# Ledger of designs, part 85: peptides against a protein of PDB entry 6CSU

Target 1, 51 residues: chain A of PDB entry 6CSU
Amino acid sequence: GALEELRGQYIKAVKKIKCDMLRYIQESKERAAEMVKAEVLRERQETARKM

## One batch from the design tools (peptide; made by RFdiffusion4, then SolubleMPNN)

Design b2_p25_8_s4
Fold by OpenDDE base, seed 5:
Structure b2_p25_8_s4 (fold): chain B 51 residues (1-51), chain C 51 residues (1-51), chain A 25 residues (1-25)
Amino acid sequence: as target 1 above (51 residues)
Amino acid sequence: as target 1 above (51 residues)
Amino acid sequence: SELEELEKKNEDLLKRIEEEIKKLE
């Protein structure tokens, strides 16, 4: 009936949210890694300049 | 030194990811709630029409 | 380290959320 269909739609939505969250976390980690990489490169350049 | 500063930046980035994730989860729950609300309203309208 | 602890906490949070989703299914 209508209630069972609604439950099914809710479960589908929750599963999508789970997948979206996992993707968001992965992309956030990639952005953080790139930020660290860029900072390391800048620090190495400054060290070389001061030497 | 540079290593300690980099570690600090990495920790800051991870803390930001945590906060962003929590916000995303909350917003996702709100979107899911709105989806369910809209579906319930549509179901009630159809029931009324069939009666 | 503090960083490793934060990463572990985030992983634990994700696992808890996944378990709650599973309970709803």
Scores: peptide ipSAE 0.090, ipTM 0.529, DockQ to the pose 0.168
Fold by OpenDDE base, seed 4:
Structure b2_p25_8_s4 (fold): chain B 51 residues (1-51), chain C 51 residues (1-51), chain A 25 residues (1-25)
Amino acid sequence: as target 1 above (51 residues)
Amino acid sequence: as target 1 above (51 residues)
Amino acid sequence: SELEELEKKNEDLLKRIEEEIKKLE
């Protein structure tokens, strides 16, 4: 019935959002790690040039 | 009616999740910026100690 | 830049969420 279908739509939407969020968190961590790595390398190079 | 009210509740819940995710994204950006800043500072200090 | 790529991915995620909300509305 309409109520069950509405419930199903809600659950489906929430599960999709949850999965998207978890993926985003994981990918964000990976990107953050890469950004830190890149920044560290640039900083080392900058320091080395000044030495 | 009950069905319309339930629909409203589901939409409200999903919109809240959206807002929570937006907040998480913003906070994640802030944390990433702070992590990069801290890592750069640590790297400078480490390099300086080795010189 | 990496930051710009992150921003783009954030926008894509938000669009997906908005589409899920739209399906309910």
Scores: peptide ipSAE 0.111, ipTM 0.561, DockQ to the pose 0.638
Fold by OpenDDE base, seed 2:
Structure b2_p25_8_s4 (fold): chain B 51 residues (1-51), chain C 51 residues (1-51), chain A 25 residues (1-25)
Amino acid sequence: as target 1 above (51 residues)
Amino acid sequence: as target 1 above (51 residues)
Amino acid sequence: SELEELEKKNEDLLKRIEEEIKKLE
């Protein structure tokens, strides 16, 4: 009935949010690692330029 | 009625989860930025040490 | 490392959110 369908929709939405968060965390880790790598390389380049 | 009240509760719960996710994302960005900053400073220190 | 610390914090935050989700199901 309507009640069961509503509950189902809620649970579906919650599960979707959970999955989205898991994906975000994984992507965030990858972006963070790449960001650090890029910044370190730029820093080394700047140091080299000043020498 | 009971159905409307339950619907309201489900909507409220989903909105809360959304807000928690947004907060998590913001905090994650701040932590990542700080991590990059720290790494840059360490890199500069290492370079200076080798000079 | 700083990255490992960040990952640990992220994991802890996710677990807390998952617990809240479970309470609502």
Scores: peptide ipSAE 0.099, ipTM 0.553, DockQ to the pose 0.472
Fold by OpenDDE base, seed 1:
Structure b2_p25_8_s4 (fold): chain B 51 residues (1-51), chain C 51 residues (1-51), chain A 25 residues (1-25)
Amino acid sequence: as target 1 above (51 residues)
Amino acid sequence: as target 1 above (51 residues)
Amino acid sequence: SELEELEKKNEDLLKRIEEEIKKLE
């Protein structure tokens, strides 16, 4: 019925949001890792310049 | 020094991720609410059509 | 370390989110 259908659609939406959140978290971690990597490279450049 | 700066940048990145996650959670809740609202409107249309 | 604490907090947040979603199902 209408109530069951509405509930089903809601649950489907929530599940999609969950998946999106997990993906977002993973991408955020990757961005953080890249930020650190870039910083390390900058520090190496700075060290080299001071030599 | 270099290690402290790197650590600081990493911590900053992690803090940003935390904030982004919290924001995303809130936005996800809002999106879910909108999806439910849209479904309710569709059901009302369907009911009206059946009259 | 502060970083480890932040990572732990993020993990805890994720778990709470997942539990909240489960409650809605």
Scores: peptide ipSAE 0.091, ipTM 0.532, DockQ to the pose 0.146

## One batch from the design tools (peptide; made by RFdiffusion4, then SolubleMPNN)

Design b2_p26_1_s2
Fold by OpenDDE base, seed 5:
Structure b2_p26_1_s2 (fold): chain B 51 residues (1-51), chain C 51 residues (1-51), chain A 26 residues (1-26)
Amino acid sequence: as target 1 above (51 residues)
Amino acid sequence: as target 1 above (51 residues)
Amino acid sequence: SEVEKRIEEEIKKLEKESKEIVEKYS
C-alpha cells in the first residue's frame, strides 16, 4: 500500500545518499594517500640529492 | 492526511541527512585546505633552509 | 560538488515520486 511504497522510497533515498557519501569519503582517502605518497617520494629524492 | 504527513516526515528526515552530509563535506574541504597550507609552509621552510 | 549535486537530485526524486504516491492513494 501507500505506506509501504513511501517507506520504500525513503529507504531507497537514504541508501543512495549513504552510497554517495561513502564514495566521496573513499575517493577523498585515496587522494590523501596519493598526496602522502607523492610527498614521500619527493622527500626521498631531495634526501638522495643531498647525499 | 496521514499520507501527506508521513511524506513530509520522510522528506524532512532526508533533508536533515543532506544537511549533515553538507556539513561533513564542508569540514572536509576546510581540513584539506589547512593541510595544503601547512604543506606549503613546510616547503617554504625547507627551501629557505637550503638557501 | 558532484556529491552534493547527486544528493540534491536524490531528494528531488523522492519529493516527486512520493507526491505521486500520495496522489495515487488519495
Scores: peptide ipSAE 0.444, ipTM 0.790, DockQ to the pose 0.968
Fold by OpenDDE base, seed 3:
Structure b2_p26_1_s2 (fold): chain B 51 residues (1-51), chain C 51 residues (1-51), chain A 26 residues (1-26)
Amino acid sequence: as target 1 above (51 residues)
Amino acid sequence: as target 1 above (51 residues)
Amino acid sequence: SEVEKRIEEEIKKLEKESKEIVEKYS
């Protein structure tokens, strides 16, 4: 009935939002890791030049 | 009626979730901006030392 | 951002489709 359909829509919406956020968090972490990796590379290059 | 009220409650709950997620995203962006700002500062300091 | 847009679209979808359910059963 109507109550079951409304409940189903709510749960579906919440699950979709959850998935969107988990994806965002994962992508954000990957971007941050890549930035750190690039910074470490620059630091190593600078150290090598000073040796 | 009860059906409209339940619909309203579900929409309200989802909007609350939205607000929480938007806050998280905003805070994440602010942290990322702060990290970039710190990196730029380090680069400027390094450049100054080389001058 | 893309995630914000997707969340907003999902809420708009819920609002629209839930309204249709209420109308259907009222």
Scores: peptide ipSAE 0.443, ipTM 0.791, DockQ to the pose 0.886
Fold by OpenDDE base, seed 2:
Structure b2_p26_1_s2 (fold): chain B 51 residues (1-51), chain C 51 residues (1-51), chain A 26 residues (1-26)
Amino acid sequence: as target 1 above (51 residues)
Amino acid sequence: as target 1 above (51 residues)
Amino acid sequence: SEVEKRIEEEIKKLEKESKEIVEKYS
C-alpha cells in the first residue's frame, strides 16, 4: 500500500545519499593525499631556492 | 491527511540528512586546508635542516 | 560540488515520486 511504498522510497533515498557520501569521502581522501604530496614537493623546491 | 503527513516527515528527514552531510563536507574542507598548512610548515623546516 | 548535486537530485526524486504515490492513493 501507500505507506509501504512511501517507506520504501525514503529508505532507498537515504541509502543512495549514504553511498554518495561514502564515495565522496573516499575520493576526498585520495585528493587530499595527492594535494599534500604536491604541496610538499613545491615547498621543498621553494625553500631550496630561498637558501 | 495521514499520507501527506508521512510524506512530509520523510522529506524532512532526508533534508536533515542533507544538512548534516553538507556540514561534514564543509568541515572536511577546513580540516584539509589546515592539514596542508601544517604540512607546508613542517616541510619548510625539514628542508632547511637538510641544507 | 558533485556530491551535493547528487544528493539534491535524490531529494528532488523523492519529492516527485512520493507526491505521485500520495496522489495515487488519494
Scores: peptide ipSAE 0.445, ipTM 0.795, DockQ to the pose 0.850
Fold by OpenDDE base, seed 1:
Structure b2_p26_1_s2 (fold): chain B 51 residues (1-51), chain C 51 residues (1-51), chain A 26 residues (1-26)
Amino acid sequence: as target 1 above (51 residues)
Amino acid sequence: as target 1 above (51 residues)
Amino acid sequence: SEVEKRIEEEIKKLEKESKEIVEKYS
């Protein structure tokens, strides 16, 4: 009935928002990890040049 | 009526979730900005030492 | 941002579709 349909819509909306946020968090973590890797690489290259 | 009240409660709940998520995103952006500022500062300090 | 836009779109969808349900059962 109407109550079940409204509840279903609410749950669906909440789950969609949850997925959007999880994706954002994951992408943010990936970007941060890549930045760290790039920094480490640059530092290693600089150290190597000094040898 | 009862259906309108339930609808209103669900909409209110999802809007609350939205606000919480937006706050999280904003805080994440602020942390990222601070990280960039710190990196720029370190680079400038290193450049200054080479002068 | 893209995530903010997606969240807003989902809320607008809920508001629209829930209204249709209320009207359907009125």
Scores: peptide ipSAE 0.444, ipTM 0.790, DockQ to the pose 0.938

Design b2_p26_2_s1 (from b2_p26_2, 11 letters changed)
Fold by OpenDDE base, seed 3:
Structure b2_p26_2_s1 (fold): chain B 51 residues (1-51), chain C 51 residues (1-51), chain A 26 residues (1-26)
Amino acid sequence: as target 1 above (51 residues)
Amino acid sequence: as target 1 above (51 residues)
Amino acid sequence: GAGKLEILEGTYKELEEIVKEVEEEL
């Protein structure tokens, strides 16, 4: 019935949210590290060029 | 009754998850922006000092 | 990283719809 369907949707959504959040967090951390590294190197070159 | 109790539990749970997600997204965006700015400035100073 | 954020935001929207359905149908 409708209640079981909603329960099923809730469980599915909660599981999906958990997975999506964990994946996003993990990948975000990885990308952030790479972005920071790249930006650091870029800024070193830019600063050096302006001196 | 049992239906209202279950309904209340689901509503409460999913609203909490919703709020947690929104907060995470917002805070993540803010931290990312600040991290990049801080690192850029730090590296400019470090690069300048080493020249 | 915008793609993963978009996915998460999509999931958020799906959750909002489920919340709405629970509130309206139960």
Scores: peptide ipSAE 0.112, ipTM 0.468, DockQ to the pose 0.043
Fold by OpenDDE base, seed 4:
Structure b2_p26_2_s1 (fold): chain B 51 residues (1-51), chain C 51 residues (1-51), chain A 26 residues (1-26)
Amino acid sequence: as target 1 above (51 residues)
Amino acid sequence: as target 1 above (51 residues)
Amino acid sequence: GAGKLEILEGTYKELEEIVKEVEEEL
């Protein structure tokens, strides 16, 4: 019935939101880590070139 | 009754997650904008150093 | 990152419709 369908839609939406948010957070952290790593490497290279 | 309680619980929960999602999206947009800005500035600095 | 943000925004819109349906149907 309508109540069961709405319940199903709610559960499905909540699960989708949870998965999307977790994935986005994880990917955002990975991108941030890669950006920091790249910056540190560039700094080290520039320091090495100055010495 | 049980139906009214269920309705209340679902509406409350969905409204809460809606608010949390809005806040998350807004904060994510702000963080993304700051990361892009920082990256563009670094690229410009590196380009300027190569020229 | 823009693609994932768009997915989340889409999910949010779907959630808004579910909220409306719950409020109207029950």
Scores: peptide ipSAE 0.084, ipTM 0.434, DockQ to the pose 0.040
Fold by OpenDDE base, seed 5:
Structure b2_p26_2_s1 (fold): chain B 51 residues (1-51), chain C 51 residues (1-51), chain A 26 residues (1-26)
Amino acid sequence: as target 1 above (51 residues)
Amino acid sequence: as target 1 above (51 residues)
Amino acid sequence: GAGKLEILEGTYKELEEIVKEVEEEL
């Protein structure tokens, strides 16, 4: 009936939100990891210049 | 030093990510609630038409 | 270094708990 259809639509929406959140976290982790790698390389170069 | 500055940058970035995630969740919940309300109204109209 | 990335990882774990709360709404 109508109530079951509405419940189905709600569940579908919540699943989409979950997926979007997980993707956002994953992309944020990847960007953070790349930023860390770039900064570590820069720091190594600065250290080498000071020696 | 450079390491402390880097830590500060990451902490700031993390705080931004947290805020963005919470805002996304809140906005998604609001959109879902509005969608449910619209669907309930539509179903009531369809039920009334069948009676 | 690894310690700096661990700060981010900790926050992501907190966000994962929010995702779990969404899962419980299913």
Scores: peptide ipSAE 0.092, ipTM 0.471, DockQ to the pose 0.040
Fold by OpenDDE base, seed 2:
Structure b2_p26_2_s1 (fold): chain B 51 residues (1-51), chain C 51 residues (1-51), chain A 26 residues (1-26)
Amino acid sequence: as target 1 above (51 residues)
Amino acid sequence: as target 1 above (51 residues)
Amino acid sequence: GAGKLEILEGTYKELEEIVKEVEEEL
């Protein structure tokens, strides 16, 4: 009935938002990890220049 | 009833997710801009040392 | 950045609980 259809629509919408959030969090973590790696490499290069 | 409560919780959660994502994106952009400014200042200092 | 990511992860967990509650009412 109409109530089951509404519940189905809410579940579908919430699942979509959940997936979007997970993707955003994962991509943000990946970008953060890449920035940290790049900074560590730059710091190692600076240290090597000072030695 | 239970369905109205779940609907209310869903709307509240979606609004919170939107706000959290927008804030994270905005703050990430601000931090990136600050890092770029700091790097430009360091490069100008290095250039000044070489002149 | 780590603090904001933690907030987003918390909101995500709250959303998961809402999904579970809706699924239990079907």
Scores: peptide ipSAE 0.083, ipTM 0.426, DockQ to the pose 0.054

Design b2_p26_2_s2 (from b2_p26_2, 11 letters changed)
Fold by OpenDDE base, seed 5:
Structure b2_p26_2_s2 (fold): chain B 51 residues (1-51), chain C 51 residues (1-51), chain A 26 residues (1-26)
Amino acid sequence: as target 1 above (51 residues)
Amino acid sequence: as target 1 above (51 residues)
Amino acid sequence: GSGIKEILEGTYKELEEIVEEVEKAL
């Protein structure tokens, strides 16, 4: 009935939030890795310039 | 009635979970930013050492 | 760096645990 349907919708929503967050984390890992690489490279350049 | 109250509770719970997850993501971003900052500092030291 | 990866993976696990706990409580 309506109660079971509502429960189902709730569970579905929770699972969707979980999946969205997992995807976000994966994408964030990739972006973070690229950001670190870029930042390290820039820092090497700046440090060398100041010598 | 009871059904409407339960619906309200489920909606509230879903919103709370979403907010909690967003907060965790935000905190993760802040920790990641600090890690990058630390990495940059270490890279400055390593680059300077190699000069 | 590995440190950022570990932080994000830790966050993932925490979120999974929260979701699982909520699902069990339903």
Scores: peptide ipSAE 0.086, ipTM 0.528, DockQ to the pose 0.031; fails the geometry check
Fold by OpenDDE base, seed 3:
Structure b2_p26_2_s2 (fold): chain B 51 residues (1-51), chain C 51 residues (1-51), chain A 26 residues (1-26)
Amino acid sequence: as target 1 above (51 residues)
Amino acid sequence: as target 1 above (51 residues)
Amino acid sequence: GSGIKEILEGTYKELEEIVEEVEKAL
């Protein structure tokens, strides 16, 4: 019935939030690693040019 | 009625979960940003010492 | 090295715990 449908929609929404968050975390880790690598390389060049 | 009230409660619960997750993500991003700033400063000193 | 990975891993664990608590409440 309507109540069961409503509960099902709630559970579905919660599961979606879970999946989205886990995916976000994984993608964020990958992006952060690449960002740090790039930033370190750029900073090495900047400091070298200033010497 | 009772069904509308329960619907409201489920929607409210889902929104709360979403908000909590977003808050944790935001706090994590802020900590990460500060870590990157610190890493850049350290890298400047490291590269300078190697010149 | 950078501590960003560790920060994000910590966040992952916190979110995982929250998700587990939500699942228990279902």
Scores: peptide ipSAE 0.088, ipTM 0.520, DockQ to the pose 0.028
Fold by OpenDDE base, seed 4:
Structure b2_p26_2_s2 (fold): chain B 51 residues (1-51), chain C 51 residues (1-51), chain A 26 residues (1-26)
Amino acid sequence: as target 1 above (51 residues)
Amino acid sequence: as target 1 above (51 residues)
Amino acid sequence: GSGIKEILEGTYKELEEIVEEVEKAL
């Protein structure tokens, strides 16, 4: 009935939010790690070039 | 009635969760940006020290 | 670096706890 459908929709919405947040966090971590790694590498390469 | 009240409660709860998550995302982005900036500065300082 | 990783992991843990609390209330 309508009550069960409403509950189902609520649960579905919450699960979607959960999944989206977990994906966001994972992707954000990966991007941040790559950005830092790239910057560190560039700085070290520049150091080597100046030596 | 009870059904309408429950519907309202579910909608309100989902909206609150969404808003909270969006705020956490924004705050996380800001913190991450500051940390990346700090890391870049530290690496540049280390580079300068090694020169 | 470790600093940004820690911040992101902290955020992850906070969000996970919130989601778990919501799921318990369903």
Scores: peptide ipSAE 0.085, ipTM 0.524, DockQ to the pose 0.029
Fold by OpenDDE base, seed 2:
Structure b2_p26_2_s2 (fold): chain B 51 residues (1-51), chain C 51 residues (1-51), chain A 26 residues (1-26)
Amino acid sequence: as target 1 above (51 residues)
Amino acid sequence: as target 1 above (51 residues)
Amino acid sequence: GSGIKEILEGTYKELEEIVEEVEKAL
């Protein structure tokens, strides 16, 4: 009935949020790794120019 | 009635989860930014020692 | 790099725990 449907909708929404967050975190890790790598390289170049 | 109240409770719970996720993401970004700053400083020191 | 990874992994675990607690209450 309507009660079971509402419960089902809530469970579906919670699962969707979970999946979206897990995906976001994974993508964020990948972006962070690339960003750090790029920053380290830029910093090495900058430091070398100043010395 | 009971159905409307339950619907309201489910919506409230979903919104709370979403807000918690967004807060954790924001806090994670802030911590990550500080870690990048620290890593850049360490890299400057390391590069200076190698030159 | 390792520090950022640890922070993100920590966030991952915290979010997963929150979701698991909600699922147990259903």
Scores: peptide ipSAE 0.085, ipTM 0.521, DockQ to the pose 0.030

Design b2_p26_2_s3 (from b2_p26_2, 13 letters changed)
Fold by OpenDDE base, seed 3:
Structure b2_p26_2_s3 (fold): chain B 51 residues (1-51), chain C 51 residues (1-51), chain A 26 residues (1-26)
Amino acid sequence: as target 1 above (51 residues)
Amino acid sequence: as target 1 above (51 residues)
Amino acid sequence: GSGAKEIIEGTYKELEEIVEEVRKLL
């Protein structure tokens, strides 16, 4: 019925949002780690070069 | 009616999740920026010290 | 109903777009 359909739509939407959030969090953590690593390596070279 | 109330509740819940996600994204961006900045500065000191 | 479905679908579409934009920035 209409009520069950509405509930189903809500549950589906919420599950999708949850999955998107989890994926975003995971990917953002990975990219952040890589970005920090890359920046650290770059900065080592830059600091060394300036000495 | 009951159906309209339930519809309203589901819509409200989904909108809340959206807002929570937006806030999390914004805060995570800010933290990521600060983390990169801090790591760069730390690495400058470490690299310089080892030379 | 149809109205609720459209609103809900619109909401998570917006979220997907936001997530994608963030992926480009990080």
Scores: peptide ipSAE 0.092, ipTM 0.456, DockQ to the pose 0.148; fails the geometry check
Fold by OpenDDE base, seed 1:
Structure b2_p26_2_s3 (fold): chain B 51 residues (1-51), chain C 51 residues (1-51), chain A 26 residues (1-26)
Amino acid sequence: as target 1 above (51 residues)
Amino acid sequence: as target 1 above (51 residues)
Amino acid sequence: GSGAKEIIEGTYKELEEIVEEVRKLL
């Protein structure tokens, strides 16, 4: 019925949001790691240019 | 009626979760930025110690 | 009703726990 359908829609939406959050977290960790690597490399290059 | 009220509750809950997710994303970005700044600073200090 | 409220509250708690765990890792 209509009530069961609404409940199903809510649960589906919530599960989607949860999955999106978990994916974002994982991707954000990966991006952060790569960003740190890139910044460290740039800093080393800057130091090398000044020597 | 009861069905409309329940619908409203589900919609409100989903919206709240979405807002919480967006806030988490923003805070995560801020933490990532600070982590990068800290790593760059540590790299500079390491270079300075070796000179 | 109470059943819907319990589902909603449970969902929020689970999401909040995930957020807090990740905040500790990042």
Scores: peptide ipSAE 0.098, ipTM 0.455, DockQ to the pose 0.148
Fold by OpenDDE base, seed 2:
Structure b2_p26_2_s3 (fold): chain B 51 residues (1-51), chain C 51 residues (1-51), chain A 26 residues (1-26)
Amino acid sequence: as target 1 above (51 residues)
Amino acid sequence: as target 1 above (51 residues)
Amino acid sequence: GSGAKEIIEGTYKELEEIVEEVRKLL
């Protein structure tokens, strides 16, 4: 019935949102780590040029 | 009735999840920016000491 | 990144469609 269908849609939507959030978090962490590494390397070069 | 109450609860829950997700994304970006700034500052100090 | 943003936007679009379907049932 309508109640079961509504409940099913909600559960499906919540599961999808959870998966999307977890994926975003994981990808964000990976990008952040790479960005920090790249920035540290660039900063070392810039500091060396200025000294 | 019970159906309207359940519908209302599901809609509220979905809206909350959306808000939580957007907040997490925004806070994550802010933390990432601050982390990069802090790392750049530390690296400048460390590079200066080693040179 | 753009990929994650696109996924999120798609999810919200699907949620909006679900909400509209529920409104039609009541």
Scores: peptide ipSAE 0.092, ipTM 0.456, DockQ to the pose 0.043
Fold by OpenDDE base, seed 5:
Structure b2_p26_2_s3 (fold): chain B 51 residues (1-51), chain C 51 residues (1-51), chain A 26 residues (1-26)
Amino acid sequence: as target 1 above (51 residues)
Amino acid sequence: as target 1 above (51 residues)
Amino acid sequence: GSGAKEIIEGTYKELEEIVEEVRKLL
C-alpha cells in the first residue's frame, strides 16, 4: 500500500544519503591531501629561500 | 499505535541525519585545518635540517 | 566537497518531503 511504498522511498533516500556522505568523506580526504602537498611544496621553497 | 510510532521514527531519523551530517562537516573542516598547520610546521623543520 | 555537499543537501530535502507525505497519510 501507500505506506509501504513511502517507507521504501524513505529507505532508498537514507541509503543515498549514506552513499553521498561516504563519497564526501573520500573526496574531502583527497582534497586535503592535495592541499597538503601544495602547501608542503610552497613551504619548502619559502624555507629554503630564508636559509 | 504502530502508524504513529513509524511517523515518530521517521522524524527522529531525519533529525539525527541532519545533526550528524552538519557535525561531521564541521569536524572535518577543523581536522583539515589542524592537519595543514601541523604539516607546515613539520615541513619547515625538515627543510631547515636539510639546509 | 562542495559537489557532494550539495547532493547530500538535495537528498536531505527529498527525504524531508517524503517524511511530510508520510505525515499526511498517518
Scores: peptide ipSAE 0.110, ipTM 0.471, DockQ to the pose 0.058

